# Designs tried in a protein design run: peptides against a protein of PDB entry 4Z63. Part 89

Target 1, 334 residues: chain A of PDB entry 4Z63
Amino acid sequence: LCLGMNDLTGNIPEDLFHLKRLNLLGIQENRLSGSLSREIRNLSSLVRLDVSWNLFSGEIPDVFDELPQLKFFLGQTNGFIGGIPKSLANSPSLNLLNLRNNSLSGRLMLNCTAMIALNSLDLGTNRFNGRLPENLPDCKRLKNVNLARNTFHGQVPESFKNFESLSYFSLSNSSLANISSALGILQHCKNLTTLVLTLNFHGEALPDDSSLHFEKLKVLVVANCRLTGSMPRWLSSSNELQLLDLSWNRLTGAIPSWIGDFKALFYLDLSNNSFTGEIPKSLTKLESLTSRNISVNEPSPDFPFFMKRNESARALQYNQIFGFPPTIELGHNN

## One batch from the design tools (peptide; made by RFdiffusion4, then SolubleMPNN)

Design b2_p14_6_s4 (from b2_p14_6, 8 letters changed)
Fold by OpenDDE base, seed 3:
Structure b2_p14_6_s4 (fold): chain B 334 residues (1-334), chain A 14 residues (1-14)
Amino acid sequence: as target 1 above (334 residues)
Amino acid sequence: SSSWVTSSELPARP
């Protein structure tokens, strides 16, 4: 049953919960309000539940033990409060959990040993606090992780060296410290292709350690951190780099010529830094900017990117990496 | 002059 993108108001009719054969319930993008009914437990055949973009409030009901087939739960952009229910945090069937842009709070805890099917987690823009959960690498299929815009004070856990499933990771604006430790840990994530660390590490030095290596890195976004240092030499070994944003830092020195050797680099933002010297001639020879054949079929993170031109501007949302226009931004340097 | 900041988060609603 798909009732999304309407002007539906009020509560879900109780009789809807009698539909025991219902595999898909989509009521997203409405004006539904109140608590999400515990009677969703009666939908024992449910595979997909989408309640996103509504006015739901209260705690998420702890009934997910009665939903043994549930693979997809989308609840983003609501007013949910409290924590992740115990039954949800222990769901063996769940593949995707999206609770982005809610008011969920407390310590983030997931039973990753039970959540054997979890491949995508979006908890961005919530009120989670404490530390990053050290056991996330125990979610052996967890590929996509957005934890941005929470308050995870401290450092990236050492256990993330073992996060082999991790491909897409965002920790933007999460009060993280120690970029050197974070990069030193995350380089061990052999499947990591997308790393977004914007609005962290305030005023730290971007490490220029030649021992750092991100083999499969395609997207690196470390904007608005006030980072000091220079363009890091270790990045030159990330031959698959497609998108680099280091804007709004305090990076100095020359833009190195190797920046133009990235065959797939189509988006480069180094703006609002303190780079000096000449623009590398190699940038004028970027194959991705001269050839129309960007392979559109590359996997993207499940979380969106947002681009904001200035503090007063509306953010543009990009759902795919290739939705970014081919760009070279070098403005506002010295 | 475009001061573009890329993030994975919605800007705080003003």
Scores: peptide ipSAE 0.169, ipTM 0.790, DockQ to the pose 0.384
Fold by OpenDDE base, seed 4:
Structure b2_p14_6_s4 (fold): chain B 334 residues (1-334), chain A 14 residues (1-14)
Amino acid sequence: as target 1 above (334 residues)
Amino acid sequence: SSSWVTSSELPARP
């Protein structure tokens, strides 16, 4: 049943929950309000539940143990409060959980040993607090993780050295500290292709440790951290780099010539730093900017990217990495 | 011209 993109109001009719053979319920992009009914438990054949972009409030009902076939739960952009229900946090069937842009709070707790199918987790823009959950690497299929804009104070857990499934990771604006430790840990994530750390590590030094290596890194975004230091030499070994944003830091020194050696680099933002010297001639030879053959079919994060000029500006949303225009931004380096 | 800052999340609505 697909009822998305309407002006439906009120609650879901309780009789809808008598549809025991229903595999897909999509009621997204409406004005549905109140609590999400516990009677969802009666939808025992449910594979996909999309309640996103509504006015739902209260706690998410703890009924997911009665939904053994549920693979997709989309609840982004609602008013949900409380934590992730225990049954949801233990779901062995769930492949994708999106609860971005809610009011969920407390410690983030997932039973990753039970969540054997979890591939994508989006909990960005919530009120989760405490530390990052150390057991996330136990989610052996977890590839996409957005935890941005929560209050995860402290450091990246040491356990994330074992996060072999991790490919796309955002921790933007989550009050993280110790960038040296974070990068030192995350370099062990052999499948990591996208790393977004914007609005963390305020005023720290960007490490220039030649022992750091991110072999599969395609997207690195560490903007607006007030980071000190220079362009990190370890980044030169990330031969697959496509997008680099280090804007709005306090980086100094020259832009190194090796930045033009990235064959796939099509988006570069080094603006609003304190870089000096000449623009490397190698930047004029970036193959990705001279040749039109950008392969649009590369896997992207499930979470969107947002670009803002300032805090008051409307953000531009990009759902795919290749949605970014080919760009070189080197402005405001005075 | 103000440069864009890339993030995976929108800033908090005031």
Scores: peptide ipSAE 0.193, ipTM 0.792, DockQ to the pose 0.367; fails the geometry check
Fold by OpenDDE base, seed 1:
Structure b2_p14_6_s4 (fold): chain B 334 residues (1-334), chain A 14 residues (1-14)
Amino acid sequence: as target 1 above (334 residues)
Amino acid sequence: SSSWVTSSELPARP
């Protein structure tokens, strides 16, 4: 049953939960309100539940133990409160959980040992607090993780050295500290292609440690951290780099010539720093900007990117890396 | 100054 993208209001009729053979319930992009009924437990054949973009409130019902076939739960952009229900946090069937842009709170706890199928987790823009869950690497299929805009504190856990499944990771605006430790840990994530760390590490030094290596890094976004230092030499070894945003920092020194050696680099933002010297001539030879054949079909994060020109500007949303326009932004340097 | 801040998250919808 797909009723998404309408002007439906009120609660879900309880009689809808009598549809025991229902595999797909999509009621997204409506004005549905109230609590999400506990009676969703009666939908024992449910594979996909999409309640996103509604006005739902209250706690998410703890009934996911009665939904043994549920693979997709999309609840983004609602008013949900409380934690992740225990049955949801233990779901062995769940592949994708999207609860972005809610009011979920407390300590983030997932039983990753039980969540054997979880491959995508979007909990961005919630009120989770405490530390990042150390057991997140135990989610052995977890590829896409958005934890941005939560009140996490401290450092990236040492256990994330073992996060072999991790490919796309955002921790933007989560009050994280110690960028040197974070990068030193995350370099061990052999599948990491996208790393977004914007609005963390406030005023720290961007490490220029030649021992750091991100072999498969395609997207690095570390904007608006007030980071000090220079363009990090270790980044020159990330030969697959496609998108680099280090804007709104306090980075100094020259833009190095090796920045133009990235064959796939199509988006570069170094704006609002304190870079000096000349623009490297190698930037005029970026193959990605001169070639018409950019492969549009590369895998992207499940989480969106947002770009704002200023605090008052409407953010532009990009759902794919290649949705970014080919850009070289070097403005507002010295 | 038009400086783009790339992030993975929008402000919570009020």
Scores: peptide ipSAE 0.167, ipTM 0.795, DockQ to the pose 0.417
Fold by OpenDDE base, seed 5:
Structure b2_p14_6_s4 (fold): chain B 334 residues (1-334), chain A 14 residues (1-14)
Amino acid sequence: as target 1 above (334 residues)
Amino acid sequence: SSSWVTSSELPARP
């Protein structure tokens, strides 16, 4: 049953929960309100539940043990409070959990040893606090992780060295500290292609440690951190780099010529730094900017990107990396 | 030119 993208109001009719053979319930993008009924437990055949973009409130019901076929739960952009229900945090069937843009709070706890199928987790823009969950690497299929805009004080856990499944990771605006430790840990994530760390590490030095290596890194976003240092030499070994945003930092020195050696680099933002010297001529030879056919079929994170021209500007949303316009932004360097 | 700040999240909508 798909009733998304309407102007439906009120609660879900209780009779809907009598549909024991229902595999898909999509009621997203409505004005449904109140608590999400516990009677969703009666939908024992449910594979997909989409309640996103509504006005739901209260706690998410702890009934996911009665939903053994549930693979997809989308609840983003609601008013949910409390924690992740224990049955949801232990779901062996769940592939995708999206609870972005809610009011979920407390310590983030997932039983990753039980969540054997979890491949995508979006908990961005919530009120989770404490430390990042050290056991996330135990989610052996977890590829996409958005934990941005929570209050995860401290450092990236050392256990994330073992996060081999991790491909797309955002921790933007999560009150993280110690960028040197974070990069030193995350370099061990051999499948990491997308890393977003914007609005963390305030005023720290961007490490220029040549021992750092991100083999498969395609997207690096570390904007608005007030980072000091220079263009990091270790980044030159990330031959697959497609998008680099280091804007709104305090980076100094020259823009190195090796930045033009990235054959796939189509988006470069180094604006609002203190870079000096000449613009490398190699930037004018970037194949990705001269050739029209960037392969559209590359994997992208499930979480959206947002670009703002300034803090007061309306953000542009990009659902895919290739939605970014080919860009070289070097403005506001002195 | 207008410089962009890229992030994965917007402010929570009320």
Scores: peptide ipSAE 0.118, ipTM 0.764, DockQ to the pose 0.420

Design b2_p14_7_s1 (from b2_p14_7, 5 letters changed)
Fold by OpenDDE base, seed 1:
Structure b2_p14_7_s1 (fold): chain B 334 residues (1-334), chain A 14 residues (1-14)
Amino acid sequence: as target 1 above (334 residues)
Amino acid sequence: SYITSFDPERLLPP
């Protein structure tokens, strides 16, 4: 049943939950309000539930133990409060959980040993507090993780050295500290291709440790952290780099010539730093800017990106990496 | 400009 993208109002009729054979319920992008009924438990055949972009409120019902086939739960952009219900946090069937842009709160806790199928988690823009859950690496299939804009504090857990499944990771604006530790840990994530850490680590030094190595890194965004230091030499070994944003930091020194050696680099923003010297001639030879070979089939993060012109500007949303225009931004440097 | 990966506003449907 697909009723998305209408002007439906009110609550879901209770009789809808009598549809025992229903595999897909999509009621997204409406004006549905009230609590999400516990009677969802009656939809025992449900594989996909999309209630996103509505006006739902209250707590998410703890009925997911009665939904053994549920693979996809999309509830982003609602008014949900409370925590992730226990049955959801223990779901062995769930592949994707998207509860981005809600008002969920408390400590983030998932039983990753139970969530054996979870591959995508988007809990960005909520009110989760405390520390990052140390047991996320126990979600052995978890590939996409967005935890941005939560009230986390502290450092990236040491356990994330074992986060082998992690490919796309966003922790933007979560009050994280110790970038050296974070990078030192995350370099062990051998499948990591996208790392977004914007608005963290305020005023720290970007490490220039040659021992750091991100072999498969394609997207690195560490913007608006007021980071000190220079262009990190370790980054030169990330041969697959496609997008680099280190803008709005306090980085100094020269832009190194190796920046032009990245064959796939199509987006470079080093603006609003304190770089000096000449623009490397190698930047004029970037193959990606002369011939763009965009593979539509290339995996990308599930979470959206947002481009802000400045801190006060409204952000533009980009759903795919290749949605960004080919860019070289070197403005507002010395 | 700079890139983020979080909702800048708590948007609700119209």
Scores: peptide ipSAE 0.398, ipTM 0.851, DockQ to the pose 0.867
Fold by OpenDDE base, seed 3:
Structure b2_p14_7_s1 (fold): chain B 334 residues (1-334), chain A 14 residues (1-14)
Amino acid sequence: as target 1 above (334 residues)
Amino acid sequence: SYITSFDPERLLPP
């Protein structure tokens, strides 16, 4: 049943919960309000539940142990409060959980040993606090993780060295500290292709440690951190780099010539730093920006990217990495 | 401009 993108108001009719054979319920992008009924537990055949972009409030009901077939739960952009219900945090069937842009709070806790099918987690823009859950690597299939815009004070857990399944990771604006430790840990995530750390590590030094190596890194965004230092030499070994944003930092020194050696680099923003010297001639020879087609359709993160152009305006949303136009931004440097 | 993985302004439900 798909009723999304209407002007429906009120709550879900009670009789809807008698549909025992229902596999898909999509009521997204409406004005449905009140609590999400616990009677969703009666939809025992449910595989996909999308209640996103509504006016739901209250706590998410703890009934997911009665939904053994549920693979997809989308509840982003609502007014949900409380934590992740225990039954949801223990769901062995759930593949994707998206609860971004709610008011969920408390410590983020998932029973990753039970959540054997979880591959995508989006809890960005909530009110979670405390530390990052150190047991996330126990979610052995967890590939996509967005925890941006929460308040995870402290450092990236050491356990994330073992986060083998991690491919796409966003921690933007989550009050993280110690970028050296974070990168030192995350370099062990051998499948990591996308790393977004914007608005963290305020005023720290970007490490220039040649021992750091991100083999599969395609997208690195560490913008608006007021980072000091220079272009990190370790990044030159990330041969698959496609997108680099280090804008709005305090980086100094020359832009190194190796920045133009990335065959797949199509988006480069080093603007609003303190770089000096000449623009490397190698940038004029980037293969991805010439007539040679180097771009290939590849999997993207499940979480969107946002380009913030003006502080007073809404950010532009990009759902795919290759949605970004080919770009070289070097403005507002010395 | 800079890239984030969230909308810096909290999105409001419709």
Scores: peptide ipSAE 0.413, ipTM 0.864, DockQ to the pose 0.863
Fold by OpenDDE base, seed 4:
Structure b2_p14_7_s1 (fold): chain B 334 residues (1-334), chain A 14 residues (1-14)
Amino acid sequence: as target 1 above (334 residues)
Amino acid sequence: SYITSFDPERLLPP
C-alpha cells in the first residue's frame, strides 16, 4: 500500500493495521500525526515501512519482534521521541533503519550481535547523547552510518578499528574530540570510502602522520573545524579521492602539488584557510575536470549532504556525491 | 562554502 506524497492528515486508521498480508506500507510525505500505533504489530508480513516526512510524535512502539520480515524502516523527518525500542534494536531482519531528523534521545543502544542484517543506519539529527556505541562494529554488515548532529561526545571508540563493513560514515557535528585518534582508528576500516567529520575537533591539529593511510577513501569532508596544521601528507596516498572539503579551517603552508595527482578528484574546497604560496600547476591537469564526460561511479552514501555557501544561507541538499558540481574553491586564503 | 552531513534545520513536510 503506497499512499505517499499526498496531503493526508490525522492518524493512520487502526483498521489499516489489520492487513496481515501487507508487505509494503508507504505513507511518507504526508501530514499524518499522532503516535505510531502499537497495532503495527498486526502487519506480520511487513517488509517495508515508510512513515517518513510526516508529523508523527511519541515513542516508536516496541512491537518489532512481531514483524519478523521487516527489512526497511524509514521514519525520518518526524517528531518521534524516546529511544530505539528494544525489539527494533534487536531485529535480525532489519536491513535499513532511517530515523534521521527526529527527537530521539538517551543513550544510543543497538544489539549489533542480533542485528545481523543491518547494512544502513541513519540516526542523524536526533538528541542522542553519551558516547558513540562501542559495539557498532559488531553489526557485521553495517555499511552506511550517519550519526551526525547528535549530542555525542568524546572520541571515536577503539573498537572501530574492527569496523570492516563500514563504507560511508558521517559524524558531523557530534562533539567529537581527538582527530588524531579518530583518524588513527578509522584508517583500519578497509572499506571506508566516505568520511564526513565537519564541525568536530574544534581547534585541534590535523595530523600529518605519514603512517596514516586511507586506501579506499573517495570522499573526505573535514570542514569548519578550525583545524591547524598543513595539508596532510598521508592523504596523497588516497588515490581514489573524488571529493575533498577542508574549508573553514586554519590550515597553513602551501597547497602541495600532489593535490593535482588525484585522477578522480572533481570537487576540491580548501577555501577559508590560511594557505600560502602558489596554486599548484598540477591542479590545471586534473583529469576529472579536463574531460567533459566525467562519470562518477556509484554507490553513494544513503545519508544526504548539505552545502552551506555561508552561515546565513539555507543549505543546499545533495543526495548523491555526483550531485556536487565540479569545483575548485581556493578562495579566502593568504 | 562547506559541506555538512546533518540537517541544518528541522525539516517538515510541505
Scores: peptide ipSAE 0.405, ipTM 0.863, DockQ to the pose 0.844
Fold by OpenDDE base, seed 5:
Structure b2_p14_7_s1 (fold): chain B 334 residues (1-334), chain A 14 residues (1-14)
Amino acid sequence: as target 1 above (334 residues)
Amino acid sequence: SYITSFDPERLLPP
């Protein structure tokens, strides 16, 4: 049953929950309000539940133990409060959980040992507090993780060095500290291709440690952190780099010539820093900018990106990395 | 400009 993208109001009729054979319920992009009914438990055949982009409020009902076939739960952009229900945090069937842009709070706790199928987790823009869950690496299939814009004070857990499934990771604007530790840990994530750390590590030094290595890194965004230091030499070994944003920092020194050696680099933003010297001639030889052969068929994060011109500007949403235009921004440097 | 991956504001349908 697909009723998304309408102007539906009110709550879900209770009789809808009598549809025990229903596999797909999509009611996204409406103005449905009230609490999400506990009677969802009656939809025992449910595989996909999409209630995103509504006006739902209250706590998410703890009924997911009665939904053994549920693979997809999309509840982003609602008014949900409370925590993740225990039955949801223990779901062995769930592949994708998207609850971004809600008002969920408390400590984030997932039973990753039980959540054997979880591949994508988006809990960005909530009110979670405390520490990052140390047991996330126990979610052995967890590939996509967005925890941006929560209040996760502290550092990236040491356990994340064992996060082998992690490919796409955003922790932007989560009050994180110690970028050196974070990068030192995350370099061990063998499958990590996308890393977004914008608006963290305020005023710290970007490490220039040659021992750091991100073999599969395609997207690195560490913008607006007021980071000091220079263009990090360790980044030169990330041969698959496609997008680099280090804008709105306090980075100094020259832009290295090796920046032009990245064959796939199509988006470079080093603007609003304190870089000096000449623009490397190697940038004029970037293959991605001289040829139209950009592979559009590469996997992308499930979470959206947002581009902001400045702190006060409206953000433009990009659902895919290749939605960004080919760009070289070097403006507003010394 | 700079890139991030969080909702810039609390967005709800009108």
Scores: peptide ipSAE 0.407, ipTM 0.861, DockQ to the pose 0.866

